# Peptides against a protein of PDB entry 7UQJ, part 110

Target 1, 160 residues: chain A of PDB entry 7UQJ
Amino acid sequence: PELYQNFNITPPRGVLFHGPPGTGKTLMARALAASCSSDERKITFFMRKGADILSKWVGEAERQLRLLFEEAKKHQPSIIFFDEIDGLAPVRSSKQEQIHASIVSTLLALMDGMDNRGQVIVIGATNRPDAVDPALRRPGRFDREFYFPLPDVKARFKIL

## One batch from the design tools (peptide; made by RFdiffusion4, then SolubleMPNN)

Design b2_p15_3_s1 (from b2_p15_3, 6 letters changed)
Fold by OpenDDE base, seed 1:
Structure b2_p15_3_s1 (fold): chain B 160 residues (1-160), chain C 160 residues (1-160), chain D 160 residues (1-160), chain A 15 residues (1-15)
Amino acid sequence: as target 1 above (160 residues)
Amino acid sequence: as target 1 above (160 residues)
Amino acid sequence: as target 1 above (160 residues)
Amino acid sequence: VELYPPIELPEIELP
């Protein structure tokens, strides 16, 4: 928030963390939330898992997304972290189109409806950015992508 | 494998990584796999997600588990990493008993059937160890538990 | 220890984990401790923060270091993990010389005094390896250095 | 079976 204000940069509405599993995407999102949390300004960190929203809330996923965004807005400044966002908004495959289409549409609308003045950042993490509906990767949504490479494998072995 | 042989230590058949989400359980499993892989001895790293085995392979989950363990045995030394193992083997709740019971039973049998001489380590990661069937947490299975605490908030702040 | 014995490698007395904060240094140290802990051979993991040793134990830091190393020796095999070791052993700046000099001297003596047969590994983690007294980075001390790269720097900058 | 190819952990040259 203040970081973006100081740089006159439009705060990203959505950031996609992508890269191989276990590259620290979730850790980074938590660290960003922690580091932006000053003594004077606690950032509220909301974590959801894409597959959990679908599996736990069959038929209520849209409502749960709306509630999440309302709660995040109420607790500004806030970060919404979707772990495994590809599980929430998979590329429309012919066999699961309708349920996923409504959830994707709802998430798109919620991201589009975030006022630029809102101190809500959405972070999506995936191991498969190409498995995320391209509509989510457009400007004003997850328009910033961050590749999490495997930490140099050389760095890991030197530890043993 | 050789670590445990040299120490005259029975190699753990299963290790449960538990702790808050984004504490780097998956990163750690990869780093362990990496670190145990010398230039002379590549460790084969198998990664599966518990929920993916259930959701992608409805009715085939047992077969897929068997194939995974056979492949891991064929490619020794190997690590089988189950991310979100609570999604594969949830605590038997009265309403989801049968499908989960067969998968749990199969996983238990596969872990019990691992020869102590096998260079196959199974790592399960969960955010909710108490949501994993207690039968998996018994000696000879996931009998070692590693708590992944939240990385100290001070370590997070230096990330920004 | 035995990993190093099998490779005919002198077991490192000390390993320096360096790299940007939240690259998983502390996480890696914990998981190394965990992975080396078998059913028959529990590795005792000692975690201390460099700044905590200085701040909590003003005038007792030397004694606390001695006690820590004695306890680690008593509970072999063990890992001593110093998180933020730069806080314990900063480069001697003119204004903090005496207290830090004695602590550095004590830590050096403790690392030098570790018998090569001791199953005590010391891991120091820092975000600023150049802020660590170069005397600690010499052979027989923190002579192995592991760089923890940023998960792609591009990931961090677009969040900022 | 989309075997997620074994992530060939690149050979870590142990120094």
Scores: peptide ipSAE 0.000, ipTM 0.323, DockQ to the pose 0.055; fails the geometry check
Fold by OpenDDE base, seed 3:
Structure b2_p15_3_s1 (fold): chain B 160 residues (1-160), chain C 160 residues (1-160), chain D 160 residues (1-160), chain A 15 residues (1-15)
Amino acid sequence: as target 1 above (160 residues)
Amino acid sequence: as target 1 above (160 residues)
Amino acid sequence: as target 1 above (160 residues)
Amino acid sequence: VELYPPIELPEIELP
């Protein structure tokens, strides 16, 4: 309580981890999950990749999101981690518009439907925060963003 | 506030990050420090390695711990991160007993001396939580433990 | 081969991760190991601490290095990660010269002996790249260096 | 940029 009480921090419904690939976003999400888990209070960590939701669940992505949020709600306290969330929720103006628009709308509704009393945190990770629909980056959704800086790029980690 | 308020989670004076080596314990501690830092409220992050305190400051380890906690208290809000805390505070039953016993006693006293109103969090990281003195793992000290699993990468991380 | 072949990247014999402590060097090495591991191609990750090789294997450090490289070669594709490599291979001019000089010489020979066709990557992590023997930082050894900056603390990780 | 296949981090029930 007190650390977070002292900061007057409304728990975000969602946190966006952004930064170059391999900056530890996924790992940070896991370790946050671990770090919020006590012996008395185990946090359930749900991880999905944005691209996997789109590719594996064509036509069911919305249902899978709903199920994921329901499962997270059943297993509170929980963290839902979306790796590569830019793959799930691209900017609506990107040419694959219609399918992404419905998925984004579902994710928005699910994030909006989590009352502040829910012990579910959503973490999205992306290498491209500007590729994420701005509607997801609004208050009550991914309203907090965490930049994972590259180690200063003089050494091109060309994971090309 | 609310997430942690709803958890009735008295902020631990100390948090033990444990798990296999290179699961991101140190990175998590830094990112927690960064994540608790706002533009208005910068968290000062102090990092020490357990083995470094023992090896570099033979006979002064207790004083260095005291100074570290004083510095952290002066620069509140702060995080003290002990990497490899099993190196600093091994189980008292390990045959190098006397020097470790005094250091552990000092660390215990320093952790106990942090009133719950202090904006100092102590994070210990270890690969071997069972190698940490059980006295450090009691309520009011490292009373929360966070397991950092290996990413169950189908890659055999044989830490041989 | 294939991972590095596909990128036209001559696999570095060694990569030096350097930067302030807890910038995620160890984690990045693991994440690289994991990211390079496919279901078809498991990467074996070997981790050693520089200081542990010196302290635990007094008089056998060279043999342990040879065995480590042999094991990594047997379990290709592999990553050898040396955490705190400045502890293993301090600058030759540091007063504990003789024991370190032989270990450095062995490490140099082992890194030089890895032909470019070997699927063994050596990653060294250090907080002090200038404390690492310059001979290790030459082409064909740790010829790539990656600076891990502190997450510029100005980045509001508001875990509010 | 062939992103190395993102580590399928299993759903880890954090104990």
Scores: peptide ipSAE 0.000, ipTM 0.313, DockQ to the pose 0.040; fails the geometry check
Fold by OpenDDE base, seed 4:
Structure b2_p15_3_s1 (fold): chain B 160 residues (1-160), chain C 160 residues (1-160), chain D 160 residues (1-160), chain A 15 residues (1-15)
Amino acid sequence: as target 1 above (160 residues)
Amino acid sequence: as target 1 above (160 residues)
Amino acid sequence: as target 1 above (160 residues)
Amino acid sequence: VELYPPIELPEIELP
């Protein structure tokens, strides 16, 4: 309830979903996209994996991020879901290739450049919030965080 | 019921599963493959993501699509499932790289070249049927469409 | 119960999850990772797709597999989950490019090189256990196999 | 016939 209400009233620029693997972060992001899409307000849902952006777009990842945000803006209201965002935006203090720093800086700039008037929400999902660059967790970026606890083993077995 | 009956009686050349993200399109395609596979009739299930075909096969994507269809034909009865087919077959009117146009044209030719006598079914899944090239939605290609409504929010929360 | 008990008592070096598509192999691997992670014993979960390793790491796949196993060892207790492992480790008797043979040989060597004292479990998931190199199914590798039957069509429709 | 793996651009696995 509260997430849906807050999402409809003041869409945060960025939301970080974090919790152990298989806690339903991806499913929740999809559910949010789905529940916010009514017949009157179709939300466009973009899904990317952090690791896929880095790996699939060697030398073009920054351009692809720009294009993704431009498409999301064109198709607003929109949700950009980054699954495994720790693969895209690792902590800058880690020994990283210069390419990762460039991609993270591009994502930061894109998130900073989104007009607060744009109906584009960015959802990042990670199993390791501490592996995400702290610069992404600042106000105007991923400034909302939601913890997904392990569902009780019994609940997981009912989904399987 | 109807999908299974129609699938067994007159396997459509192509089926488009469309609906909001996380409505179970991928799971349904897998369920179809599974339910149509009996001990007497093993169906071979091929799964590819549209975006993965474009990104993974830079310069070879057309050849890989050809090989995929040839394998599906060799292992018939077969299902080829394209998840996120809007990533493979974007609308031709969009500003696309020449490579995307070539891949889409190859997929069209492969779907047109399938003998109606072949027990190969192609399932495309998308969140955005309008982002799929209209040429793919013509008779003899993805000429059957199934809408996946949002499961009630309560149903999704039970899966999370 | 039994899987959890056996997993806690004698973690197998490798477990093969096999069964028809969409039987929940990936979800079970995630559920195992999650249920074995307590506050006292955080398990690190690594997820890779077999086809993604082969395709994303052309010329570097062997190095990436080595790095993955090294990271899993550093972050032990760990689970390495290979989804679609038949994409990574096809049968050697098939007409394969030399690159596949090298990657499979590297995975074999990595699995053989894991000290039985390491708290690293490898889970492979496939729809086609017979398409997996028999060398991977030997003792000290994927020497435990779990079959995932098709959930009854009714059970699958409740998840969709 | 096993589909040759697509030449994906190497995933830069973040260490």
Scores: peptide ipSAE 0.000, ipTM 0.163, DockQ to the pose 0.182; fails the geometry check

Design b2_p15_3_s1 (from b2_p15_3, 6 letters changed)
Fold by OpenDDE base, seed 5:
Structure b2_p15_3_s1 (fold): chain B 160 residues (1-160), chain C 160 residues (1-160), chain D 160 residues (1-160), chain A 15 residues (1-15)
Amino acid sequence: as target 1 above (160 residues)
Amino acid sequence: as target 1 above (160 residues)
Amino acid sequence: as target 1 above (160 residues)
Amino acid sequence: VELYPPIELPEIELP
């Protein structure tokens, strides 16, 4: 966030970190929050898991997302990190699809409602970029994507 | 640590973690230290920054390096993590070059003086592997290198 | 990998990486796999997510776990990394509890069935160590635990 | 000589 301020670069509203699991997406988001925090400007790092939004916040997920964005706005500059944002994607069951669709629609609205003046960056991490709703990947939302390659480990990673 | 045991692989004396900033090198070194510590055998993790060795230890840097290696040897098993080890590389000024050359030569001697029986691993982290003195990258020193890739951030992070 | 060699420490069968999310648990597991891989001995790194075991493998999760352990045994030396192993913990619904209990029991049996001679390490990563079934934390399973602290970033991370 | 304290990564012994 701070780097974007110093450069007159409008901080991206949303950044999608994608790549194989354990490529350091969550680590990078934290390290970015850390590196963007100076002694002069502390960045508040908020983290949520996509699966936790669905499972912990059954019936309150929308309200909890709103509160998260309000709290992030209150504690500017801030990063909201959604780990496993693909966990907000409908698991292919009709009853879960409606719940997921509502939560995704709320996230879309919250990202759209972030004033350009907000020093809130949303980072979504996913192992499955293609499982993220294309609506989240549109301009003004997660409009920047970041591929986390497998570390070139000379080891035969058989990803089964 | 564990998998190397089963292989009778002589543990490298030194490991160079290199890759762009925020790729988790420091975190990796810490977590390696944590993962190498068991209830039965705690690994002592020593951390120094290359820049701190030069700036805090002006005139004593060599002595402090010797003390660090002695303390690491005393508290075996141990990891010495040099974060930003490229900060020991001479920034291209003639007066700093002599100071840096002396510190690097001391580090070389300390790494060479580690008996193969020493349960001291030295991890150097750098964002600029090519700024690390090639003498540090020779066999018996930082003879293993681990690249921490940038997460392929499709976004134009112009690292200025 | 290296430090354990010098100690004649029987590599733990299972290691629990725990700590706040994005403290680099998954990155650590991968870098351990990388560091344990030499040109002479490539370690096969298997990765599964706890949530994927439940969601993708509905009705086949037990069989897929067995196949995973067999494949890991076949490709020794190997690491099985379970990311979000707390995702195998019962989501508090009676019908899901039975499915989760069966999968956890299968994982327990597979960990117990690993011959002490097996060059298979199981790493479980969790953000919620207390959400991991205590049976998984018993000797011969995930009997070593490694805390991944938040990087001491001078920035006040208020994790709310 | 303030040796930077070894960062003892706390082994969280879960009780």
Scores: peptide ipSAE 0.000, ipTM 0.224, DockQ to the pose 0.034; fails the geometry check

Design b2_p15_3_s2 (from b2_p15_3, 6 letters changed)
Fold by OpenDDE base, seed 1:
Structure b2_p15_3_s2 (fold): chain B 160 residues (1-160), chain C 160 residues (1-160), chain D 160 residues (1-160), chain A 15 residues (1-15)
Amino acid sequence: as target 1 above (160 residues)
Amino acid sequence: as target 1 above (160 residues)
Amino acid sequence: as target 1 above (160 residues)
Amino acid sequence: REYYPPIERPEIKLP
């Protein structure tokens, strides 16, 4: 939040971290939260896993998403990190469309309902950005995307 | 592999990376693979997710584990990284015992069947080491454990 | 050591890990120690924090550094990891020069006094390589430097 | 997934 204010940058509502598994997306999100926290302003870091939202909250996933956003709003400045967000919002494959469609619609509505003045940043991490519903990748949602390259194995070779 | 041979060191069959989510366990495993690779000796890095082995390979998980270990043996020196290994081998909770018991028994047998002279390292990553079957944590299996601490948020602030 | 011998590489006396906080420098040092250890040859991993050496050992820091190097030499093969080494050897800023100068001179002498045949590797980690005394970054000391990239820092800046 | 730290601080047996 303060970083964005100091850079005169409107904080993105959502940021998509994408790249191969184990590129440090989650570590980066934690690092950002840590780096933006000061002694005076602790950023509250919420972490949820997309697959866990679907599996643990079957039938209540929408309510749990609402509660998460409310809690994040209450504990501003905050970061909501969705690990494996492709697990929450898989591209509408024909067979499981209804339950996924309602969860996706809820996440869309929650991201659209975030006042730009809120100090809540949503970070989604995925290994498959193309498996994330394109509606989540539109302006006002996950409108900024960051590629996490594989640690250049060759760059590490110059090391040994 | 070569590191271990050169040190006259029997490579551990398995290493358990445990620590909070997003501490970089997967990044470290990739980084180790990259660091141990040379221009002449590329370490082949196999990555499987515990939950994917259970969900995608229902009824064939045992065969797929065997194939993975055979492929890793064929492409020595190699690292097999099991991300979220607690998803493959949850502590035997009384209710889902049979399918999990067979997969766990297969993984145990595969780890026990690794010749100590093989250049195959198995890395398991978990956020819940106590949720991993204790049989996997015995000598000759995941006998070495590495704690991945949370990046000390306070240490990070003194750095910025 | 033996990695370097097998690559026909003179083992560097010191390696500087540098890069942004939480890029996994400490994690990498631990994982390197882990990867080099086995059943027959355990690498002894010594970890000290630069700030702790200055703060806890005020007036005895030099003696404690000597003891650390002696202990590492006794327990070869060994790795000495200095986390936040910029805390030990801050670039000579005018105000705290004398105490830091003596500690830096001691560390220089200890690194210079390491026989190249010793199986002691010194790893320094910093987020501020330019805050490390240039004398430590010379050949025969921390003569190898490893940049730990943030997952695409440019991507991070587009976020920020 | 919540990280449940092991109750016993395992000795960080660095391998």
Scores: peptide ipSAE 0.000, ipTM 0.346, DockQ to the pose 0.081; fails the geometry check
Fold by OpenDDE base, seed 2:
Structure b2_p15_3_s2 (fold): chain B 160 residues (1-160), chain C 160 residues (1-160), chain D 160 residues (1-160), chain A 15 residues (1-15)
Amino acid sequence: as target 1 above (160 residues)
Amino acid sequence: as target 1 above (160 residues)
Amino acid sequence: as target 1 above (160 residues)
Amino acid sequence: REYYPPIERPEIKLP
């Protein structure tokens, strides 16, 4: 709520940044986090890579997600940024369903458990929005999507 | 050579972008590529992720690297950007030496094989410059390093 | 003006990014330029280093600044990014007054000469905002400032 | 288990 008060925008609970690699999704998320912070209102920014949660926390990914959301809630206002969220929450219909279904379910539950009044924003970044579980893209989760196009090669970035 | 003519800078063959994740190393590399491009002189930008080269091209990573450098040479002036280059060329003294040693050796040979007159620049991005094989950081390879720090707290970015 | 219409924020004419070296100032400027560009509205991004304008264009720095602003005006909407602007516009009371006074005066005049309706944004980056001529930090010039802190290597990036 | 520590506060003043 209050993270977006300065912008007169109804804060999404979740925002999906999508676009080609190296379009600045991660940087924009950091920039947004920093921009929403004031001297009076410090925002806590948490970053995780989706693939790292799966690979580094095998068997504890759910616990790590819970801890992340609890820490974010404790440090409100806060932003949770998931880089490569397609790695964390692949489409359920992918043949690898069984290993990740519980993690996706945990993430869904954590996003649904965010009070509308909570000052926790979740940003997911992906190169492939279609690889993200559609359940995460529903209203109340990653309900806003921002496309990050390639800087047009024709955009004459003359570094003069 | 000519990629940097506008700047009167002797072009490095290789540039290492290092710094925390989401410091926009990838975005800077794209911006540099775009900025060095003119209507008269289009720069071709190639991007690869280090970990993707290892995981997607198991057993063909060397061939894919060769093809990448050949394609870059064919489309001069060009930039090859390796995102997460620490994933491609980890320190040789790591216990995983056998699987990656050939790939690192191939990358070294490809960088050394770039003629001083070639308009191919290689940019490597890493979160951990110390995780990159020191052999890649020698003169004639990634001989220039740029640190990308985290954007600071006080910047009132009105992100429009 | 219109560079920022998509974001409901009144565009500054000038924005000062300041903070320790290696805090992502340059990167953020590029990310902003890229993010403000759409398929319908391409933003032209110009980058200059302050010290390079002084060193490479000794006696022509004023002309180069004029050309830069004219080119930016011609390619509206546009962003001019001055990296190391403290090198371009040092404090007038510094003993180097005579060589730089005309350059600073030219930059001031160019910023003042930007019509409020012009879609040219000027971003200056510095490690030392106090080394920038206060005349540039006035309303209608670099009227917005953004601080960039060092990542504490340990630090829990609390965007406080 | 590499803990990605929370990221420190950039005070980005939005223009």
Scores: peptide ipSAE 0.006, ipTM 0.338, DockQ to the pose 0.074; fails the geometry check
Fold by OpenDDE base, seed 3:
Structure b2_p15_3_s2 (fold): chain B 160 residues (1-160), chain C 160 residues (1-160), chain D 160 residues (1-160), chain A 15 residues (1-15)
Amino acid sequence: as target 1 above (160 residues)
Amino acid sequence: as target 1 above (160 residues)
Amino acid sequence: as target 1 above (160 residues)
Amino acid sequence: REYYPPIERPEIKLP
């Protein structure tokens, strides 16, 4: 919110963290949640895995997404972090399409329905940005992408 | 291997990284791999997800584990990182037990068969250490455990 | 120590983790401490904040640093992690110089006095490496530096 | 539901 205002950065409704596994995407999302929080203004951090939403909520995934966004709105300021978002919203390719298409459509609608004045940021993390539905990567959704490079081997070599 | 020999630390055959999701377990494993590597001595980092081994290699998971350990031995010094190891080696509780039991037994045998002089370190990461088969947490296997706390609010504050 | 000896890496007396806030520097330091520890050989992890040392120990900061290094030596193998080390050892610029200069001189002497065979590693973390006294960044002190990139500056700039 | 407690912010005094 204020951080985004101060950087003259149009607050992304959604931010896609992409990069190789174990590049600290989830850690960064948590760190961002922490850094944006103050004693006066605690940021509520909601974390969900894409695969967990599909597997745990067979037939209720849409409802769970709605509840998640409502809970995030209720606990503003908030960050919704979708880990492995490619598991939740894969590219619409195979006959498992209908369930995935409905979940994707629900997520699209929820992201589109977020008032830009709302203090809810959505962060998606993936190892495979190309496996994420391109509709999620459009302006007003995950319109910002962040490559988490493998820490340069040289940068890592220095850690030990 | 040499790292642990040098620390007069009986090289753990395996190290279990456990802690809440997004506490940087995978990032740490990668950072360790990179930091232990030099221009003269590159550590080969093998990363596998527990769920990926089960889902991609239905009926061949044991063979894939053997190949992984052989490849790691061939490319010494090496780190094998199992992300979400609880997905690969869950506690033997339910009738899906046979396939999981065989995979666990194979992993146990591979860890037991590692020559302590070999330059192979196994790192497992989980959010649920209690969901990992206790046989993997015994001496000579994942005998070292590292809690990745949620960065204490104070530690997260220190990260940001 | 021995890790560094086996890697033909001159054991850095100190390692500087630098990078923007929230890049996992503290998490990395803790996980390094954990990964180097075994059941037989626990690495003692000492964490101090630069600002805490200055603010809590007005007039005793030097003594507290000496005690910290003595305690770390007593509990070898050990890691001393200075979070926000720029708060402890700022570039010698302003009239608060004398107290800071004495603390910096004490830290320099303590790092210089570490036997390279001692199993004590010092990790400093900062968001502002240029605010750290250059004397600390010389060979035999914090002679290794690790940039914790913002996941792509464009990535953080888009998150912020 | 893994509840992660709200993280406070240190006052980063930006110079």
Scores: peptide ipSAE 0.006, ipTM 0.346, DockQ to the pose 0.075; fails the geometry check

Design b2_p15_3_s2 (from b2_p15_3, 6 letters changed)
Fold by OpenDDE base, seed 5:
Structure b2_p15_3_s2 (fold): chain B 160 residues (1-160), chain C 160 residues (1-160), chain D 160 residues (1-160), chain A 15 residues (1-15)
Amino acid sequence: as target 1 above (160 residues)
Amino acid sequence: as target 1 above (160 residues)
Amino acid sequence: as target 1 above (160 residues)
Amino acid sequence: REYYPPIERPEIKLP
């Protein structure tokens, strides 16, 4: 509420930062976390990398996601940042292991279970928004998308 | 020369950007590439991810590194950016596969073989500078290190 | 609106980027400008240096500020970036020339006159936030502050 | 196929 009220953000349950590599997606997420932290109200910033959740937590990835959301809820106001979320929740293909399908399903359920009253923001970052399962990009999940273009330094100096 | 002359920087053959994830290491590398590109002198920016060189180029990683440095030399002035360079050149352990040792050796040789006269800058980014082979952090290689701290965003919300 | 609607941020009339030199304040401002430009909606990025507005536009600085804000309003969505804003809007002292007081007053009026409906973001960057007039740091002006910490440059100059 | 987004060469017009 307050993080989002101060920002006048209808609290997206999730925000997708997408754009080319090195466009500051992760930096922006950290800057947002820090901007919303006052001396009185420290925002807890949780960062996970999608591929790390899959590779480091083989068989525990679902549990680790649940624990992450529980911890974020316990430490409100909080931001959960998923870097390279396309590595965690790739588009469902018939060739994808049951593990990916179950992790995606767990993440979907966790995002759906976030009460709009919570001070938990989920930020997903990807270089490939089309590689993210469309189910995560639906309303009530990552329902907002921010494109991080390459800093096109077209300083249009219109010298008048 | 000129990029480094303007900064009065003895042109490091390599610069290590290190710091927490999402501190803008990759963004800074891109912005440096961009800021040093004038209309007359376009800097060619080459980006590779350390883990991708290992995983995608199994058996060809050394060749791909050589080609990358050749291409960068051909397109001077140029920047080679290695994101997650700890994934390419981890600390030498007795348990490291011959593949890692050979890739590190190739990268060392390529960095040593860069004549100081070249307009090629190598930027390595890592979240774990201590996970990078110390041989890469020696003079004539990644001999400069830049720490990217977390942006401390003190938002003074005086809510009236 | 949309930049801020997408972020659902109550559009800060201004954001102050502060921190040591070379911490990426200008870079972040450019990256933000770029990140909010889509193929369909190019954000116009206006960059001015505080000292340049004072020195280059002696007697016209107020007019140039007004023109800058008018142009930014005309080219919505837009970002106005003031680099070294402490050079434009120093803390009011009894020793400050009437020119500085009038420029600060003009900037205050321009920031107050920005309707919350405008797609104009003002970003001020400074190395010395305490050198910026506190009137600019009030709600409805630069009401958000972002600290850019030093990248800890452990340059191990082993001069062998 | 890794989407290396085309690094659009930012034409930085330095003033």
Scores: peptide ipSAE 0.000, ipTM 0.368, DockQ to the pose 0.044; fails the geometry check

